# Ledger of designs, part 37: peptides against a protein of PDB entry 4N78

Target 1, 186 residues: chain A of PDB entry 4N78
Amino acid sequence: HFQVICRLLGYQGIAVVMEELLKVVKSLLQGTILQYVKTLMEVMPKICRLPRHEYGSPGILEFFHHQLKDIVEYAELKTVCFQNLREVGNAILFCLLIEQSLSLEEVCDLLHAAPFQNILPRVHVKEGERLDAKMKRLESKYAPLHLVPLIERLGTPQQIAIAREGDLLTKERLCCGLSMFEVILT
Target 2, 155 residues: chain B of PDB entry 4N78
Amino acid sequence: MAELQMLLEEEIPGGRRALFDSYTNLERVADYCENNYIQSADKQRALEETKAYTTQSLASVAYLINTLANNVLQMLDIQASQLRRMESSINHISQTVDIHKEKVARREIGILTTNKNTSRTHKIIAPANLERPVRYIRKPIDYTILDDIGHGVKW

## One batch from the design tools (peptide; made by RFdiffusion4, then SolubleMPNN)

Design b1_p10_8_s1 (from b1_p10_8, 7 letters changed)
Fold by OpenDDE base, seed 3:
Structure b1_p10_8_s1 (fold): chain B 186 residues (1-186), chain C 155 residues (1-155), chain A 10 residues (1-10)
Amino acid sequence: as target 1 above (186 residues)
Amino acid sequence: as target 2 above (155 residues)
Amino acid sequence: LQKLIEEILK
């Protein structure tokens, strides 16, 4: 689903959706969640220290449950506050998954374009073979597919310009070193 | 353009007219040959004459058809070339627009990006000395202050 | 998001 969304929206659509999601998250955090958090802070026990470890994990857990019993039992906390937090969480996950899906698409595009851009992988060398000779043979094999040089030789000035721009756009991808998710988390 | 116009307006219509005229003339020649053969005392001579006219007529028609066909082919080639040029122009415009849109889109999404970095997380520090457990003191909490807050949706 | 959370906690 996320792959389809990425393909459908493209860079511009993704940007718009991300911006709107950030606005929604901001509104939730500064609105309902903030109000509940403030109220909860007011009613929070003033003194709540860590119990001794000798009580064991169950005893410690029970201690905290007892300290927070009235808060945990507040129905609106579960139905409203936690729901809003869930929405925020879903928005964050959505952003993460979109970025991951987009990165996959970009990597695929780079891989598909590689033979046409004189980007060749290192090949396996068998015993007795020279790496340089093998790579040279591979380069020679794919040389006719080099798009920009081919168009520069055979194309019109306009075609050459378009080919160069297209080549640049193909090479420059977000997955090479950029992250949207880090910006969102900041 | 001038060549195409000449083909469309003069050469091809002219060739079609010539072929039509040839049809009419051939009908007359056929009638002549038939009558000549019937009326001639020397049937062999009449037959040879008919053969000669037939050969000439076939040659003439073949020439007319060939000329017309070549002109039509030439016309089609010119039109095809024109269409290819138009297509090329449209494609160039389309590609230019697409590249521009892509650049704009990339700028927009670029604003939402930063260099990949390893984020530092803060560690939760526990106190070295654990204090004595404090007994829970139950205080009545009035939650009515929250009644007007939120959308109240139960999921 | 971190900045927003920090603001809430102030």
Scores: peptide ipSAE 0.038, ipTM 0.715, DockQ to the pose 0.027
Fold by OpenDDE base, seed 5:
Structure b1_p10_8_s1 (fold): chain B 186 residues (1-186), chain C 155 residues (1-155), chain A 10 residues (1-10)
Amino acid sequence: as target 1 above (186 residues)
Amino acid sequence: as target 2 above (155 residues)
Amino acid sequence: LQKLIEEILK
């Protein structure tokens, strides 16, 4: 699903969606969640001492439950605040999954473009075969597919310019060194 | 453009008219030959004249048809060439627009990105063994390093 | 997000 979304939206669509999600998250965090957090901080027990260990784990739990009873029983906390937090969480997860899916798509594009860009994968060398010989064979095999050099030889100046720009755009992908999710987390 | 226009407006219509006129002329020639044959005391001569006119008429019609056909073919070739040029121009414009759109899109998404913090903490364990400077084999960019990107995405 | 959270916690 996320792959399809990435393909459908492209870079621009993804950017728009992520920007809007960030706005929503910001609105939720600075608005409703902030208000609830402030309210919760106000109603938090000012002094909550650790009960004596003699009460045991159940007693200690009951103690804290009692101290936080007003907070736990606050109906709006579950219905509104936690729901908003879920929405924030979902938005974050969505961004993460979109970025991951986009990265996969970009990698696939890079792999598909590689033969046309004189980018050859490492070939598994069987015992007794020279890596250099295999690489030379691969280079020779894919040499006719080198798009930019081919167009530079046969194409018009406009075609050459377009091919170079296209080649550059193909090589420069977000997955090569950029992270959207880190920005979101910051 | 001028050549195509001349073909479309003058040469091809002119050729068609000439061919049509040739039909009328052929009818006149036929009538002449028939009358000449009937009226001539020398039937053999009249027949030879008719053969000559027939040959000339056929040659003329063949020439007209050939000229017209060649003009039509030339017209089609010019039109095909024009279409190819138009197609090329449209493709160039389309590609330029697509590249521009992609650049804009990349700028837009770029503002939402930061450099991946490559935790330099990979202890570059200096391989103890100074591998002999293996000849600068253009190490193909191993994209397998990217295989780890996206782990956990449930497709 | 971290900045927003920090602002909330202030």
Scores: peptide ipSAE 0.042, ipTM 0.721, DockQ to the pose 0.034
Fold by OpenDDE base, seed 1:
Structure b1_p10_8_s1 (fold): chain B 186 residues (1-186), chain C 155 residues (1-155), chain A 10 residues (1-10)
Amino acid sequence: as target 1 above (186 residues)
Amino acid sequence: as target 2 above (155 residues)
Amino acid sequence: LQKLIEEILK
């Protein structure tokens, strides 16, 4: 689903969706969630020390559960605050999955464009074969597909400009060194 | 453009009219040949004249058809060339627009990106001193403090 | 052919 969304929206659509999601998340965090957190901090026990390890994990859990029981049982916290937190979480996950899907699409595009851009894959050399000979054969095989040099030779100045720009846009991808998710997390 | 216009407005219509006029003339020639054959005392001479007119008529029609056909073909070639030029222009514009749109999109999404940072493993430092559990005094929590927060149901 | 036709028409 996310792959299809990425294909349909493209960079423009993804950017718009992510910007809007960030706005929503910011609004939720700075609004309702912040208010609840502040209030909860005020009503939280002033002294909440770690229980002794001798109580074991169940005992420690029960201790904290008991100390926070009244807070956890507060209906508005479950219905409003936790729901907003779920929405934030879903938004974050959405952004993550979109970025991952986009990265996959970009990698696929790069791979598909590679033969046309004089980018050759690493060749597996069998025993007894020279790497250089195989590489030369591959270069010779794909040489006619080098689009930019071909257009530079045969095309009009306008076509050459378009080809160069297209080549640059094809090579420059977010997956090469950029992260949207890191920005979202910041 | 001038050549195409001449073909469309003058040469081809003119050729069509000439062919139509030829039809009328051929009918007259046929009538003449028929009457000449009937009235002539020398039937052999009349027949030879008819053959001559027939040959001439066929040649004339063939010439008119050939000329018209060539003009039509020339017209079609010019039109095809014009269409190809238009297609090329449209394609160029389309590609330019697409590249521009892509650049805009790249800039927009680029604002939302940063360089990938290598995740530094944060060492979780365990607190050295386990604080002694202080006796838990249950204080009732006043939930009324939360009543004014959010859009929840005011009970 | 055109030349031939023209010659016939002369």
Scores: peptide ipSAE 0.000, ipTM 0.700, DockQ to the pose 0.004
Fold by OpenDDE base, seed 4:
Structure b1_p10_8_s1 (fold): chain B 186 residues (1-186), chain C 155 residues (1-155), chain A 10 residues (1-10)
Amino acid sequence: as target 1 above (186 residues)
Amino acid sequence: as target 2 above (155 residues)
Amino acid sequence: LQKLIEEILK
């Protein structure tokens, strides 16, 4: 589904959706969640020391659960605050999954374009085969497919310009060095 | 364009009319040959005349059909060439628009991107001195301070 | 998000 969404929206659509999600998350964090956090901080036990490690993880967890029992039992936390936190979490997950899906699509595009852009795959050299010979063979095999040089020879100036721009756009992908998710986390 | 127009408006319709006229003329010639054969005392001569007219008629029709066919083929070639030129122009415009749209889209999404940095996970260092467990005194929490927060919708 | 959370925790 995320792949389909990425294909449908494209870069522009994804950007718009991400921006709107960020606005929603900001609104949730600065609004209801902030108010609940402030209130919870006010009612938080003033003295809550870390239990001894000898009690083990379950004992420590039970201790904190007991200390926070009254807070956890507050109905509005479950219905409103935790729901808003779930929404924020879902938004974050959505952004992550969209970026991952987009990266997959971009990688696929790069792989498909590679033969046309003089990008040769790393060849696994079997025992007894010379890497240089294989590389030369691959170069020879894909040489006729190099799009930009081909159009430069056969095309009009306008076609050449378009081909160069298209080639550049094909090579420059977000997955090569850019992350949206890091910006969101930031 | 002028050549195509001439073919469409003058040459091909003219050729079709010529074929139609030829048909009517052939019918007259056939009638003449039939009557001539019946009325002629020399049947052999009449037959030879009929053969001559038939040959001439066939040659004429063949010429008209050939001319018309060539004109139609020429018309189709010109149209095919025009379509190819139009296709090329449309493709050029389409590609230009697509590239522009892509550049705009990339600028927009680019604003939301940063360089991939391997964020070093901060190692949560456990405090070296575990504080002695102090006896926990449970104080009742007053939740009335939360009454003004949220809509109280129970899902 | 981190900046927003930090602002909330101040």
Scores: peptide ipSAE 0.038, ipTM 0.720, DockQ to the pose 0.028

Design b1_p10_8_s2 (from b1_p10_8, 6 letters changed)
Fold by OpenDDE base, seed 1:
Structure b1_p10_8_s2 (fold): chain B 186 residues (1-186), chain C 155 residues (1-155), chain A 10 residues (1-10)
Amino acid sequence: as target 1 above (186 residues)
Amino acid sequence: as target 2 above (155 residues)
Amino acid sequence: LKELIEEILS
């Protein structure tokens, strides 16, 4: 599903969706969630220390549950605050999945473009074969597919410019060194 | 452009008219040959004349058709060339627009990106001093403080 | 063309 979304929206569509999601998340965090957190901080027990490890995980959990029982039982926290937190979580997850899907699409595009851009794959060398000879053979095999040099030789100045720009756009992808999710997490 | 216009407006219509006129003339020639053969005392001479007219008529029609056909073919070639040029121009514009759109889109999404940072895993250090369990005194929490927060039902 | 036609009609 996310792959299809990425293909349909493209970079522009993804950017718009991500921006809107960030706005929503910001609104939730700075609004309702912040207010609840402030209130919760005010009503939180002044002294809530980590219980002794001797109580074990169940005992520690029970201790904290007891200390926070009144807060957890507050109906508005469950219905409003936790719901908003779920929305934030879903938004973050959505962004992550979109970025991952986009990265996969970009990698696929790079792989498909590679033969046309003089990018050769790593060659598996069988026993007894020289790596250099195989590489030269591959280079010679794919040489006619090098699009930019071909157009530079046979094309009009306008076509050459378009080909160079297209080649650059094809090579420069977000997956090569950029992350949207890191920005979202910041 | 001038050549195509001349073909479309003058040469091809002119050729069609000439062919039509030839048709009417051929009918007259046929009638003449028939009457001449019937009325002539020398049937052999009349037959030879008819053969001559038939050959001439066939040659003239063939010439007119060939000329017209060549003009039509030339017209089609010129039109095909024009269409190819238009297609090339449209493709160029389309590609330019697509590249521009892509650049804009990349700028927009680029604002939402940063360099990938490999975060080193920070070891969680457990606090050294386990604090003694302090007896928790249950104080009643006043939840009315939360009544003004959010879209909750004002009771 | 005329010569060819004449040859055919002869």
Scores: peptide ipSAE 0.000, ipTM 0.695, DockQ to the pose 0.004
Fold by OpenDDE base, seed 5:
Structure b1_p10_8_s2 (fold): chain B 186 residues (1-186), chain C 155 residues (1-155), chain A 10 residues (1-10)
Amino acid sequence: as target 1 above (186 residues)
Amino acid sequence: as target 2 above (155 residues)
Amino acid sequence: LKELIEEILS
């Protein structure tokens, strides 16, 4: 689903969606969630110590449940505050998954373009002499597919310019070193 | 362009007119041959004359058709070449627009990006002190300050 | 997001 969304929206559409999601998240955090958090901080127990480990996990859980009983039983906390937090979480996850899907698409594009851009795969050969021979063979095999040099030789000046720009745009992708999700987390 | 114009305005219409005139002339020749055959005392000679006219007429028509056909083909070739040039121009414009749109899109998404950094994990450290007996006091909590925020569901 | 959370917690 996310892959399809990435293909449909493209860079521009993804940017718009992410910007809007960030606005929504900001609104939720600075609005309802902030108010609930402030209220909860005011009523939160001032001293809440870790119980003895001898009580075991059930006893410790019961202790904290008892300490926070009045807060947990507040109906609006579950229905409003936690729901808003869930929405924030979903927005973050959406951004993460979109970026991952976009990165996959970009990698695929790079791989598809590689033979036309003189980008050859690294061949692992045990013997050094065989490596050079194999690389030369690969270079010779794909040399006729090098698009930019081919167009530079046979194309019009306008075609050459377009080919160069297209080549550059193909090489410059987000997956090469950029992250949107890190910006969102910051 | 001058050649195409000449073909469209002069050569092809001229060829069509010539062909039409030939049709009219052929009809007259046919009538002549028929009448000549009927009136002639030497039927064999009249027949031979008719054959000669028929051969000549067929040759003339064939020539006219061939000339016209060649002119039409030439016209079509010129037009095809013009269409190819137009197509090339349109494709160039289309590609230029697409590249521009892509650049704009990349700028828009670019503002939402930063360099990839390694994630830093925070180490959780356990307290070194022995656990003391927990003294807790249950205090009432006032939630009335939240009444204007929530929908006020009362369980 | 981190900045917003820090602002809330301040």
Scores: peptide ipSAE 0.037, ipTM 0.715, DockQ to the pose 0.027
Fold by OpenDDE base, seed 3:
Structure b1_p10_8_s2 (fold): chain B 186 residues (1-186), chain C 155 residues (1-155), chain A 10 residues (1-10)
Amino acid sequence: as target 1 above (186 residues)
Amino acid sequence: as target 2 above (155 residues)
Amino acid sequence: LKELIEEILS
């Protein structure tokens, strides 16, 4: 589903959706969640020390449960506050998954374009074979597919300009060193 | 343009008219040959004359058809070339627009990006001294102040 | 997001 969304929205659509999600998250955090957090902070135990380890995990859990009993029993915390936190979490996960899906699409595009851009993979050299000879064979094999040089030779000036610009756009991808999710987390 | 216009307006219509005229003339020649054969005492001579006229007529029609066909083919080639040029122009414009849209889109999404950094794992620091559990004194908390806040689903 | 959370906790 996320791959399909990435394909349908493109860069512009993804940017718009992420911006709107950030606004929604901001609204939730600064609105309802803030109010609940402030109220909860006021009612939180002033002194909550770590229990002795001798009580074991069940005893420690019971201790904290007792300390937070009144808070846990607050019905609106589960129905409103936790729901809003879930919405925020879903928005964050959505952004993460969209970026991951976009990165996959970009990598696929780069891989598909590579033979046409004189980008050759490193060839595995078997014993007794010369790396240089194999690379030369590959270069010779894919030389006719080099799009920009081909168009420079056969195309009009306008076609050459478009080909060069298209080549640049194909090479420049977010997955090469940029992250949207880090900006969202900041 | 001038060549295409000449083909469409003069040469092809002219060739069609010539072919039509040839049809009417051939009918007259056929009638003549039939009558000549019936009326002639020398049937062999009449037959030879008919053969000669038939050969000449076929040659003439073949020439007219060939000329007309070549003119039509030439017309179609010119039109095809014009369509290819138009298609090329449209494709160029379309590609230019697409590249521009892509650049705009990339600028927009670029605003939402930063360089990939290795996230420093936040070290959770455990308190060094385990303090004695303080007895929790429950204070009644009135949460009614939150009743008007939010639109959460009551389950 | 981090900045917003810090503001809430301040």
Scores: peptide ipSAE 0.035, ipTM 0.713, DockQ to the pose 0.027
Fold by OpenDDE base, seed 4:
Structure b1_p10_8_s2 (fold): chain B 186 residues (1-186), chain C 155 residues (1-155), chain A 10 residues (1-10)
Amino acid sequence: as target 1 above (186 residues)
Amino acid sequence: as target 2 above (155 residues)
Amino acid sequence: LKELIEEILS
């Protein structure tokens, strides 16, 4: 589903959706969640010490559950605050999954374009084969497919310009060194 | 373009008319030959004349058909060439527009991107001296302060 | 997001 969404929206559509999601998240965080957090901070136990490690994780968990029982049982916290937090979480996950899907699409595009852009695959050299000979063979195999040189030889000036621009755009992808999700997390 | 127009408006219609006229003329020639054969005392001569007219008529029709066919083929070739040129032009424009759109889109999404950084995971350092748990006395919490924040939707 | 959370927790 996310792959289809990425294909449908493209870079522009994804950007718009992510911007809007960030606005929604900001609104939720600065609105209802902030108010609940402030209120909860006021009613939180003033003294809550960490239990001894000898009680183990279950014992420690039980201790905190007991101390926070009244807060956790508050109905509005579950219905409104936790729901909003869930929405925020879903938005974050959506952004993550969109970026991952986009990265996959970009990688696929790069892989498909590689033979046409003089990008040779990493070849496993079997014992007894010379790496240089194999690389030379690959170069010879893909040489006729190099698009930009081919168009430069056979195409019009306008076609050459378009081919060069297209080649550049094909090579420059987000997955090569950029992250949207890191920006969102910041 | 002038050549195509000439083919469409003059040459091909003219050729079709010529064939039609030829058909009419052939019918007249056939009638003439039939009557001439019946009326002629020299049947052999009349037959030879009929053969000559038949040969001439066939040659004429063949010529007209060939000319018309060539004109139609020429017309189709010109049209095909024009379509290819138009296609090339449209493709060029389309590619230019697509590249432009892609550049705009990339600028927009680029604003939302940063360089990939290795996230330094902060090690949670456990405090060295775990304080002894003091018996916790529960104080009742008043939740009425939250009444103004929630919209009261009970699920 | 981190900045927003820090703002909330401040």
Scores: peptide ipSAE 0.035, ipTM 0.716, DockQ to the pose 0.028

